# Designs tried in a protein design run: peptides against a protein of PDB entry 5NXQ. Part 16

Target 1, 114 residues: chain A of PDB entry 5NXQ
Amino acid sequence: EIQIPVSMAAEEEYLRSKVLSELLTDTLENDGEMYGNENEVLAALNGAYDKALLRLFASACSDQNVEKALSLAHELKQDRALTAAVKISERAELPSLVKKINNIREARYEQQLK

## One batch from the design tools (peptide; aimed at target 1 K51 L54 R55 C61)

Design b2_p10_3_s1 (made by RFdiffusion4, then SolubleMPNN; from b2_p10_3, 4 letters changed)
Fold by OpenDDE base, seed 5:
Structure b2_p10_3_s1 (fold): chain B 114 residues (1-114), chain A 10 residues (1-10)
Amino acid sequence: as target 1 above (114 residues)
Amino acid sequence: DLLALVDELT
């Protein structure tokens, strides 16, 4: 059995989760409730999406690719995922990235207050 | 291992 590299598996999962999340979002916006469990499905999809992104993020951190890591962090949906990204950045000893991700979190909080 | 950390945090 050919082992798929972790990065490729993460990219596949990301793309899959992204597409499904977008499709579900569009459906909910246009057609409303389908099965009565849409919120649970959306939460699961968002979780899977962020997990996939965090794997890519971890890979970028391992490569010391701060620019790529930061770009991926901007794509994270949930605050808990940003918190995870901070912890990963700390473990990777990338303090500049930690600061930048915390700035993303702060900016999102400010947007929620408007 | 940063990937292991992802699994712990998600």
Scores: peptide ipSAE 0.693, ipTM 0.965, DockQ to the pose 0.883
OpenDDE base, seeds 1, 2, 3, 4: peptide ipSAE 0.691, 0.692, 0.691, 0.691; ipTM 0.965, 0.965, 0.965, 0.965

Design b2_p10_3_s2 (made by RFdiffusion4, then SolubleMPNN; from b2_p10_3, 3 letters changed)
Fold by OpenDDE base, seed 5:
Structure b2_p10_3_s2 (fold): chain B 114 residues (1-114), chain A 10 residues (1-10)
Amino acid sequence: as target 1 above (114 residues)
Amino acid sequence: DLLELVDELT
């Protein structure tokens, strides 16, 4: 049995989820077809996407690669995922990263208010 | 570990 490193598995899932999310988004934006479950599907896809990213994020934190971790955090879609990233950063004892992720969250909130 | 934490938070 071939053991795939967690990081590789996470990357695969991330890419898969990203592609599917983009395809669905494009379809909804361009075709305007509603099946009544789009929000549920999108939520599931975004959840899977963010989960995959968070695994990569956790790996980066474990490696003490703050720059990579921060880059990954910018790719997170849901605020819930950013909150998770903060908690992971705290557990990893990376206070600088915590601050930077909180800044991302604040910036997103400010953009929504405009 | 941090990966376990991801599973808990997602």
Scores: peptide ipSAE 0.690, ipTM 0.965, DockQ to the pose 0.883
OpenDDE base, seeds 1, 2, 3, 4: peptide ipSAE 0.690, 0.689, 0.687, 0.689; ipTM 0.965, 0.964, 0.964, 0.964

Design b2_p10_4 (made by RFdiffusion4)
Pose (drawn by RFdiffusion4):
Structure b2_p10_4 (pose): chain A 114 residues (1-114), chain P 10 residues (1-10)
Amino acid sequence: as target 1 above (114 residues)
Amino acid sequence: ELLELVEELT
C-alpha cells in the first residue's frame, strides 16, 4: 500500500476536516441532531482541523516562509491552537511571526470583550 | 524537530 508523506497528508486532512466541519456545523445550526453523535463528531473534527493546520504551519516555519505561516495561523479555530502556533514560532526562532500571531490572539480577545 | 513539537503540544 502507498505510503503518504506526513506533510502532504496534513494538507488533505486539513481540507477534509474543513469541509466536514462546515457541513456538520450547518446541520447542527439548522436541523439539530439526527444520528446522535454529531456534537462529539464536530468537536473531534475541529480538533483534527487545527492539528493538521499546525503541521502545515510548522512546515512553513521550517521553510522560513513567515508570510505563508501567518496565513495558516489565521485559519486556526481554537484559541489554544493559536497558543500552540506561538510556541512553534518561538521554537523556530521567528520573533517577527510571534508578534503577528499574538496580535491575532489579542484581536480575538477584543471580540471577547464585546 | 518542529513536527515533533506539534505532536507534543497537541

Design b2_p10_4_s1 (made by RFdiffusion4, then SolubleMPNN; from b2_p10_4 with E1S E7D)
Fold by OpenDDE base, seed 2:
Structure b2_p10_4_s1 (fold): chain B 114 residues (1-114), chain A 10 residues (1-10)
Amino acid sequence: as target 1 above (114 residues)
Amino acid sequence: SLLELVDELT
């Protein structure tokens, strides 16, 4: 059996979940209600998407690749995922990254107020 | 590990 490196496995899962999330979103926008549980399905897909991203994020943090980690953080959809990214950054002892991710979260909060 | 932390937080 071929052992898949953690980073490659995470990338595969990210791409898969991203595609599924986008397909569902497009379908709902075009066709409206389909099954009656679209919100639950979308939440699950977004959760899987963010989880996959966070795995890549954790890998970038382990590599001390702050720029890559930050780029990945910008792709996170859910606020709880950003919170997770902050905690991961703290564990990785990357305070500059912590600040930058908090800035992302604050910016999203400000947009919600408008 | 950081990966374990991801699993704990998600």
Scores: peptide ipSAE 0.695, ipTM 0.966, DockQ to the pose 0.863
OpenDDE base, seeds 1, 3, 4, 5: peptide ipSAE 0.694, 0.694, 0.694, 0.694; ipTM 0.965, 0.965, 0.965, 0.966

Design b2_p10_4_s2 (made by RFdiffusion4, then SolubleMPNN; from b2_p10_4, 3 letters changed)
Fold by OpenDDE base, seed 5:
Structure b2_p10_4_s2 (fold): chain B 114 residues (1-114), chain A 10 residues (1-10)
Amino acid sequence: as target 1 above (114 residues)
Amino acid sequence: DLLALVDELT
């Protein structure tokens, strides 16, 4: 059995989760409730999406690719995922990235207050 | 291992 590299598996999962999340979002916006469990499905999809992104993020951190890591962090949906990204950045000893991700979190909080 | 950390945090 050919082992798929972790990065490729993460990219596949990301793309899959992204597409499904977008499709579900569009459906909910246009057609409303389908099965009565849409919120649970959306939460699961968002979780899977962020997990996939965090794997890519971890890979970028391992490569010391701060620019790529930061770009991926901007794509994270949930605050808990940003918190995870901070912890990963700390473990990777990338303090500049930690600061930048915390700035993303702060900016999102400010947007929620408007 | 940063990937292991992802699994712990998600």
Scores: peptide ipSAE 0.693, ipTM 0.965, DockQ to the pose 0.879
OpenDDE base, seeds 1, 2, 3, 4: peptide ipSAE 0.691, 0.692, 0.691, 0.691; ipTM 0.965, 0.965, 0.965, 0.965

Design b2_p10_4_s3 (made by RFdiffusion4, then SolubleMPNN; from b2_p10_4 with E1D E7D)
Fold by OpenDDE base, seed 5:
Structure b2_p10_4_s3 (fold): chain B 114 residues (1-114), chain A 10 residues (1-10)
Amino acid sequence: as target 1 above (114 residues)
Amino acid sequence: DLLELVDELT
């Protein structure tokens, strides 16, 4: 049995989820077809996407690669995922990263208010 | 570990 490193598995899932999310988004934006479950599907896809990213994020934190971790955090879609990233950063004892992720969250909130 | 934490938070 071939053991795939967690990081590789996470990357695969991330890419898969990203592609599917983009395809669905494009379809909804361009075709305007509603099946009544789009929000549920999108939520599931975004959840899977963010989960995959968070695994990569956790790996980066474990490696003490703050720059990579921060880059990954910018790719997170849901605020819930950013909150998770903060908690992971705290557990990893990376206070600088915590601050930077909180800044991302604040910036997103400010953009929504405009 | 941090990966376990991801599973808990997602």
Scores: peptide ipSAE 0.690, ipTM 0.965, DockQ to the pose 0.879
OpenDDE base, seeds 1, 2, 3, 4: peptide ipSAE 0.690, 0.689, 0.687, 0.689; ipTM 0.965, 0.964, 0.964, 0.964

Design b2_p10_5 (made by RFdiffusion4)
Pose (drawn by RFdiffusion4):
Structure b2_p10_5 (pose): chain A 114 residues (1-114), chain P 10 residues (1-10)
Amino acid sequence: as target 1 above (114 residues)
Amino acid sequence: SFADDIIEDF
């Protein structure tokens, strides 16, 4: 059976998680539950989404592509995932990227205060 | 490699 590179597999998993998460969120926001495990599935779905997105983020940092990495960070869902991205940026010694990611965390916290 | 443990612990 064909082996898939972890970098390429992460892109597909990100996109799949993004599609499935958007569909299941639309279901829960309008119709509610039908099968019985949708809330748990959506939670795991958003977890897999950010994890795959962090893998792509690490590849962008390994390639010193700060711009691509910032755009990937913007697509993150969980605030804890933005924290993970900061740590990856620090480990990649990209201080300019750390500041811009921390601006995203501050900006979201400002929405939390409204 | 520098992010592997962070990503797996996430």

Design b2_p10_5_s1 (made by RFdiffusion4, then SolubleMPNN; from b2_p10_5, 3 letters changed)
Fold by OpenDDE base, seed 1:
Structure b2_p10_5_s1 (fold): chain B 114 residues (1-114), chain A 10 residues (1-10)
Amino acid sequence: as target 1 above (114 residues)
Amino acid sequence: SFADDIIASY
């Protein structure tokens, strides 16, 4: 068995989850319901996608790469993922990043109200 | 890593 570095494994998981989530989203948009469980599958895929991103986010925080971390935060889909990113930023003692992620959350909330 | 518990609980 081949041992894969943690960062590389996280990237692979992110890419896989991203592709599957996008493909399913496109299918729902263009072809509609096919199997009757698309919403359940999409929720699971989005969860896996964000979880994989959070691993990359944590790595960026560990590297003190705030700009990369912020870019990754913008790619998060679920609000609860942004909440997790804030917690990670706090643990990393990056208060500027905490503020920026909270701004993302506020912006998304405002857009949902429109 | 320092964030394993946060990610695991997500």
Scores: peptide ipSAE 0.609, ipTM 0.952, DockQ to the pose 0.808
OpenDDE base, seeds 2, 3, 4, 5: peptide ipSAE 0.609, 0.606, 0.604, 0.609; ipTM 0.952, 0.952, 0.952, 0.952

Design b2_p10_5_s2 (made by RFdiffusion4, then SolubleMPNN; from b2_p10_5 with D9S F10Y)
Fold by OpenDDE base, seed 2:
Structure b2_p10_5_s2 (fold): chain B 114 residues (1-114), chain A 10 residues (1-10)
Amino acid sequence: as target 1 above (114 residues)
Amino acid sequence: SFADDIIESY
């Protein structure tokens, strides 16, 4: 059996989950039909998306590629994912990245307030 | 990896 590198597997899952999430969003926006479970489906898809992205993020942190890690963090959708990214950054001993991710969180909080 | 527990608990 072919063993896929962790980074490649994570990238594949990220792309897959991203596409599925976007397709569902587009469908709901275009058709306007609601079946009562869309929020649950979206939450699951967004969760899978962020989880896959966090794997890429962790890989970037492991490589000490702060710029790539930060770029990936900006793509995270859920606040709980940003929290996870902070924890990963702390474990990777990247305090500058921790600060930058917290800035992202604060910016999103301010946007929600407006 | 060092982040597996964090990611799996997400």
Scores: peptide ipSAE 0.546, ipTM 0.946, DockQ to the pose 0.899
OpenDDE base, seeds 1, 3, 4, 5: peptide ipSAE 0.522, 0.527, 0.526, 0.528; ipTM 0.943, 0.943, 0.943, 0.943

Design b2_p10_5_s3 (made by RFdiffusion4, then SolubleMPNN; from b2_p10_5, 3 letters changed)
Fold by OpenDDE base, seed 2:
Structure b2_p10_5_s3 (fold): chain B 114 residues (1-114), chain A 10 residues (1-10)
Amino acid sequence: as target 1 above (114 residues)
Amino acid sequence: SFADEIIESY
């Protein structure tokens, strides 16, 4: 039995979740049909997407690859995921990354106010 | 790991 490295597994799940989320979004935009559960489905997909992305993020932090970690953080969709990224960064003792991720959060807050 | 705990509970 083949054991897939954590990073590879995370990449696969990330790609799968990303594609599914995009396909659902495109389908809803194209046909305009709503069934009342789209928000729940999208939330679940976004959750899975961010979860997979956070696995990659954690790996980047472990490698002390701040640039890669930051790039991944920019791809996170949910604020709760950014919060998780901050926590991971703190534990990884990467204060510069913590600051940069908090800047992402603040920027998104400001956009929501507009 | 700490990362796993954070990710599973966020």
Scores: peptide ipSAE 0.463, ipTM 0.935, DockQ to the pose 0.804
OpenDDE base, seeds 1, 3, 4, 5: peptide ipSAE 0.462, 0.462, 0.460, 0.457; ipTM 0.935, 0.935, 0.935, 0.934

Design b2_p10_5_s4 (made by RFdiffusion4, then SolubleMPNN; from b2_p10_5, 4 letters changed)
Fold by OpenDDE base, seed 1:
Structure b2_p10_5_s4 (fold): chain B 114 residues (1-114), chain A 10 residues (1-10)
Amino acid sequence: as target 1 above (114 residues)
Amino acid sequence: SFADEIIDSY
C-alpha cells in the first residue's frame, strides 16, 4: 500500500470538490431543479472545497510562496475560510499576507452591501 | 501541524 503525499492528496481533493461544487451550481442555475436539500449539499461542498483549498494554502505558506498563497486565498468562497487563512498566515509569520487577505475580506464585505 | 489544527477546526 502506497501512501499518497499530502500535497497530491490535497490537490486531488480540491479538484474533486471544485468540480462537484461547480456541477451542482450549474445544475441549479441552468436546470432549476430543486429536491429540497440543495442548500445543504452546496454548503457541504463549499465547505469541503474551501477546506481542501486551505490545505494547498497552508502548503504555499510553508514554502514561503506568498504570491501563490495569495492567489489561492482569492479562490476561497466563504468568509470563515478567509479567517482560517489569516490564522494560518499569522502562525506562518507572514504579516504582509495577513494584510492582503484582510483586504480581500473587506472588499467582499463592501460588494455584498451593494 | 498548526495548519492542520486550524483547518480541522474550520
Scores: peptide ipSAE 0.499, ipTM 0.939, DockQ to the pose 0.883
OpenDDE base, seeds 2, 3, 4, 5: peptide ipSAE 0.498, 0.497, 0.495, 0.498; ipTM 0.939, 0.938, 0.938, 0.939

Design b2_p10_6 (made by RFdiffusion4)
Pose (drawn by RFdiffusion4):
Structure b2_p10_6 (pose): chain A 114 residues (1-114), chain P 10 residues (1-10)
Amino acid sequence: as target 1 above (114 residues)
Amino acid sequence: ALLELVEELT
């Protein structure tokens, strides 16, 4: 059976999780539950989404592509995933990227104050 | 090494 590189597999998993998360969120926001495990599936789905997105983020940091990495960080869902992205940026010694990611966290926190 | 950090953090 064909082996898939972890970097290439992460892109597909990100996109898949993105699609499935958007579909299941539309289902729960309009029709509610039907099968019985949608809430748990959506939670796991958003978790897999951010994890695959953090792998791509790490690859962008490894490639010193700060701009690509920031765009990937913007697509993150969980605030805790933005924290993970900051730690990856620090580990990659990209201080300019840390500041811009921390601006995203502060900006979201400002929405939390409204 | 960054990918190992991703697995540790998640």

Design b2_p10_6_s1 (made by RFdiffusion4, then SolubleMPNN; from b2_p10_6 with A1D E7D)
Fold by OpenDDE base, seed 5:
Structure b2_p10_6_s1 (fold): chain B 114 residues (1-114), chain A 10 residues (1-10)
Amino acid sequence: as target 1 above (114 residues)
Amino acid sequence: DLLELVDELT
């Protein structure tokens, strides 16, 4: 049995989820077809996407690669995922990263208010 | 570990 490193598995899932999310988004934006479950599907896809990213994020934190971790955090879609990233950063004892992720969250909130 | 934490938070 071939053991795939967690990081590789996470990357695969991330890419898969990203592609599917983009395809669905494009379809909804361009075709305007509603099946009544789009929000549920999108939520599931975004959840899977963010989960995959968070695994990569956790790996980066474990490696003490703050720059990579921060880059990954910018790719997170849901605020819930950013909150998770903060908690992971705290557990990893990376206070600088915590601050930077909180800044991302604040910036997103400010953009929504405009 | 941090990966376990991801599973808990997602």
Scores: peptide ipSAE 0.690, ipTM 0.965, DockQ to the pose 0.880
OpenDDE base, seeds 1, 2, 3, 4: peptide ipSAE 0.690, 0.689, 0.687, 0.689; ipTM 0.965, 0.964, 0.964, 0.964

Design b2_p10_6_s2 (made by RFdiffusion4, then SolubleMPNN; from b2_p10_6 with A1S E7D)
Fold by OpenDDE base, seed 2:
Structure b2_p10_6_s2 (fold): chain B 114 residues (1-114), chain A 10 residues (1-10)
Amino acid sequence: as target 1 above (114 residues)
Amino acid sequence: SLLELVDELT
């Protein structure tokens, strides 16, 4: 059996979940209600998407690749995922990254107020 | 590990 490196496995899962999330979103926008549980399905897909991203994020943090980690953080959809990214950054002892991710979260909060 | 932390937080 071929052992898949953690980073490659995470990338595969990210791409898969991203595609599924986008397909569902497009379908709902075009066709409206389909099954009656679209919100639950979308939440699950977004959760899987963010989880996959966070795995890549954790890998970038382990590599001390702050720029890559930050780029990945910008792709996170859910606020709880950003919170997770902050905690991961703290564990990785990357305070500059912590600040930058908090800035992302604050910016999203400000947009919600408008 | 950081990966374990991801699993704990998600």
Scores: peptide ipSAE 0.695, ipTM 0.966, DockQ to the pose 0.865
OpenDDE base, seeds 1, 3, 4, 5: peptide ipSAE 0.694, 0.694, 0.694, 0.694; ipTM 0.965, 0.965, 0.965, 0.966

Design b2_p10_6_s3 (made by RFdiffusion4, then SolubleMPNN; from b2_p10_6, 3 letters changed)
Fold by OpenDDE base, seed 5:
Structure b2_p10_6_s3 (fold): chain B 114 residues (1-114), chain A 10 residues (1-10)
Amino acid sequence: as target 1 above (114 residues)
Amino acid sequence: DLLALVDELT
């Protein structure tokens, strides 16, 4: 059995989760409730999406690719995922990235207050 | 291992 590299598996999962999340979002916006469990499905999809992104993020951190890591962090949906990204950045000893991700979190909080 | 950390945090 050919082992798929972790990065490729993460990219596949990301793309899959992204597409499904977008499709579900569009459906909910246009057609409303389908099965009565849409919120649970959306939460699961968002979780899977962020997990996939965090794997890519971890890979970028391992490569010391701060620019790529930061770009991926901007794509994270949930605050808990940003918190995870901070912890990963700390473990990777990338303090500049930690600061930048915390700035993303702060900016999102400010947007929620408007 | 940063990937292991992802699994712990998600």
Scores: peptide ipSAE 0.693, ipTM 0.965, DockQ to the pose 0.881
OpenDDE base, seeds 1, 2, 3, 4: peptide ipSAE 0.691, 0.692, 0.691, 0.691; ipTM 0.965, 0.965, 0.965, 0.965

Design b2_p10_7 (made by RFdiffusion4)
Pose (drawn by RFdiffusion4):
Structure b2_p10_7 (pose): chain A 114 residues (1-114), chain P 10 residues (1-10)
Amino acid sequence: as target 1 above (114 residues)
Amino acid sequence: SLLELVEELT
């Protein structure tokens, strides 16, 4: 059976999780539950989404592509995932990227205050 | 590696 590189597999998992998360969120926001495990599936789905996105983020940092990495960080869902992205940026010694990601966290926190 | 850090953090 064909082996898939972890970097390439992360892109597909990100996109899949993005599609499935959007579909299941539309289902829960309009029709509610039908099968019985949608809430748990959506939670795991958003978790897999950010994890795959953090892998792509690490690859962008490894490639010193700060711009691509920031765009990937913007697509993150969980605030804790933005925190994980900051730690990856620090580990990659990209201080300019840390500041821009921390601006995203502050901006979201400002929406939390409204 | 950065990818090992991703697995540790998640």

Design b2_p10_7_s1 (made by RFdiffusion4, then SolubleMPNN; from b2_p10_7 with E4D E7D)
Fold by OpenDDE base, seed 2:
Structure b2_p10_7_s1 (fold): chain B 114 residues (1-114), chain A 10 residues (1-10)
Amino acid sequence: as target 1 above (114 residues)
Amino acid sequence: SLLDLVDELT
């Protein structure tokens, strides 16, 4: 059996979930309501997307690659995922990354207030 | 591990 490296598996899952999320979004925009549970499906897909991305994020943190980790954090969709990224950064003992991710979260919050 | 933490938080 072929053993797939963790980073490659995470990348594959990220790409898959990203494509599915985008396809659903495009379909809803073009065809309207499909099943009556689109919000739940979208939430599940976004959750899977962020989870896959967080795995890549964790790998970057393990490599002490702060710039890569930060770039990945910017791609996270849900606030709960940003919160997770902060906790992962804290565990990785990367305080500069913690601050930068909190800045992302604060910026998104400020946009919601406008 | 950090990966385990991802699973716990998601």
Scores: peptide ipSAE 0.687, ipTM 0.965, DockQ to the pose 0.880
OpenDDE base, seeds 1, 3, 4, 5: peptide ipSAE 0.686, 0.686, 0.686, 0.686; ipTM 0.965, 0.965, 0.965, 0.965

Design b2_p10_8 (made by RFdiffusion4)
Pose (drawn by RFdiffusion4):
Structure b2_p10_8 (pose): chain A 114 residues (1-114), chain P 10 residues (1-10)
Amino acid sequence: as target 1 above (114 residues)
Amino acid sequence: ELEELVEELL
């Protein structure tokens, strides 16, 4: 059976999780539950989404592509995932990227104050 | 799990 590189597999998993998360969120926001495990599936789905996105983020940091990495960070869902991205940026010694990611966390926190 | 992922990368 064909082996898939972890970097390439992360892109597919990110996109899949993005699609499935959007579909299942539309189902729960309009029709509610039908099968019985949709809430748990959506929670795991958002978790897999951010994890795959953080793997692509790390590849962008490894490639010193700060711009691509920031765009990936903007697509993150969990606030805790943004924290993980900051630690990855620090581990990659990209201080300029840390500041811009921390601006995203502060901006979201400002929405939390409204 | 996110903290473990951070330690596994780079």

Design b2_p10_8_s1 (made by RFdiffusion4, then SolubleMPNN; from b2_p10_8, 4 letters changed)
Fold by OpenDDE base, seed 2:
Structure b2_p10_8_s1 (fold): chain B 114 residues (1-114), chain A 10 residues (1-10)
Amino acid sequence: as target 1 above (114 residues)
Amino acid sequence: DLDALVESLL
């Protein structure tokens, strides 16, 4: 059996989840509701997407690659995923990254208030 | 480890 490295598996899952989420979004924008459960499907896909990203994020943190980790954090969709990224960064003892991710979260909050 | 943390959070 071929063992796939964790980082490679995470990248594959991220890409797959990203594509599926985008395709579903595009379909809903063009064709409207088809199945009656699209919101639940989108939530599940976004969850899988962010989880895959967080695996990559954790790997970047382990490598102390702050710039890569930050780039990945910008791609996270859900606020709870950003919160998870903060916790991961704290555990990885990367305070500068913690601050930068909190800035991302704050910026999103401000956008929601407009 | 960090991977376990990811699995526990999401």
Scores: peptide ipSAE 0.227, ipTM 0.858, DockQ to the pose 0.230
OpenDDE base, seeds 1, 3, 4, 5: peptide ipSAE 0.214, 0.222, 0.223, 0.225; ipTM 0.850, 0.855, 0.856, 0.857

Design b2_p10_8_s2 (made by RFdiffusion4, then SolubleMPNN; from b2_p10_8, 3 letters changed)
Fold by OpenDDE base, seed 2:
Structure b2_p10_8_s2 (fold): chain B 114 residues (1-114), chain A 10 residues (1-10)
Amino acid sequence: as target 1 above (114 residues)
Amino acid sequence: DLDKLVEELL
């Protein structure tokens, strides 16, 4: 059995989750039909998406690739995922990255208040 | 282990 590297598996899952989330969103916007479970489906897809991203993020942190890690953090959708990214960054001893991710969170909070 | 942390946090 071919062992796929964790990073490659994470990339595949990220892309899959991203595409599915976008397709579902487009379908709902275009058709206007709601079946009552769309919010649950979207939450599940977003969860899978962020999980895949966080694996890539963790890999970038392990590589001490702060720029890549930050780019990935910007792609995270859920606040809980950003919180996880902060914790990962702390464990990776990347305080500059911690600060930058917290800035992303703060910016999103400010946008929600408008 | 960062991978374990990811699994714990999600």
Scores: peptide ipSAE 0.178, ipTM 0.835, DockQ to the pose 0.229
OpenDDE base, seeds 1, 3, 4, 5: peptide ipSAE 0.165, 0.172, 0.177, 0.182; ipTM 0.826, 0.830, 0.835, 0.836; seeds 4, 5 fail the geometry check

Design b2_p10_8_s3 (made by RFdiffusion4, then SolubleMPNN; from b2_p10_8, 3 letters changed)
Fold by OpenDDE base, seed 5:
Structure b2_p10_8_s3 (fold): chain B 114 residues (1-114), chain A 10 residues (1-10)
Amino acid sequence: as target 1 above (114 residues)
Amino acid sequence: DLDELVESLL
């Protein structure tokens, strides 16, 4: 079987997870049908989505591509994923990126308080 | 390793 590079695999997983998450969200918003497990499914999809993004994020950090890394961080949905991104940035010794991601987190918290 | 870190965090 053909071996797929890690970056390509991560991109594939990201795209797949993103599409599924969006489809589910649209269905719930438009149809309003609740079967009792949608929140769990959505959480799982969002988890997979963020995990895929974090792999891309880690790759960007390894490449010292701060701009790409920051762009990816903005796409993260869960706060725990942003926390992970901060930790990755710290390990990658990118303090400017750490600060910028923390700013994203703070901004999201402020929006929740309004 | 950053990949290992990702796997451990999520």
Scores: peptide ipSAE 0.217, ipTM 0.850, DockQ to the pose 0.229
OpenDDE base, seeds 1, 2, 3, 4: peptide ipSAE 0.202, 0.217, 0.209, 0.203; ipTM 0.841, 0.850, 0.845, 0.841; seeds 2, 3, 4 fail the geometry check

Design b2_p10_8_s4 (made by RFdiffusion4, then SolubleMPNN; from b2_p10_8 with E3D E4A)
Fold by OpenDDE base, seed 5:
Structure b2_p10_8_s4 (fold): chain B 114 residues (1-114), chain A 10 residues (1-10)
Amino acid sequence: as target 1 above (114 residues)
Amino acid sequence: ELDALVEELL
């Protein structure tokens, strides 16, 4: 079995989960046919997507690439994933990144309140 | 260690 580097595996999983999430979203928006489980499938796909992104995020933090890490954090969909990114950043001792991710979270909360 | 944290948090 060919051993794929962890970073390449994470990128592959990210791309796969992103494509599937986008395809499902487009289908729901255009066809309007709800079979009753699409929201559950979408939630699962979004979970896989954020998990894949967080692996890339953790790798970026390990590389001390704050700019890449922040860019990846902006792509996270779920609030729980942003919370995870904050915790990863704290453990990586990147306080500037922690502040910036918290700002993303606060901005999303403010948008939901409008 | 950071990768293991991802699995714990999600």
Scores: peptide ipSAE 0.146, ipTM 0.816, DockQ to the pose 0.228
OpenDDE base, seeds 1, 2, 3, 4: peptide ipSAE 0.138, 0.145, 0.135, 0.146; ipTM 0.809, 0.816, 0.813, 0.818; seed 1 fails the geometry check

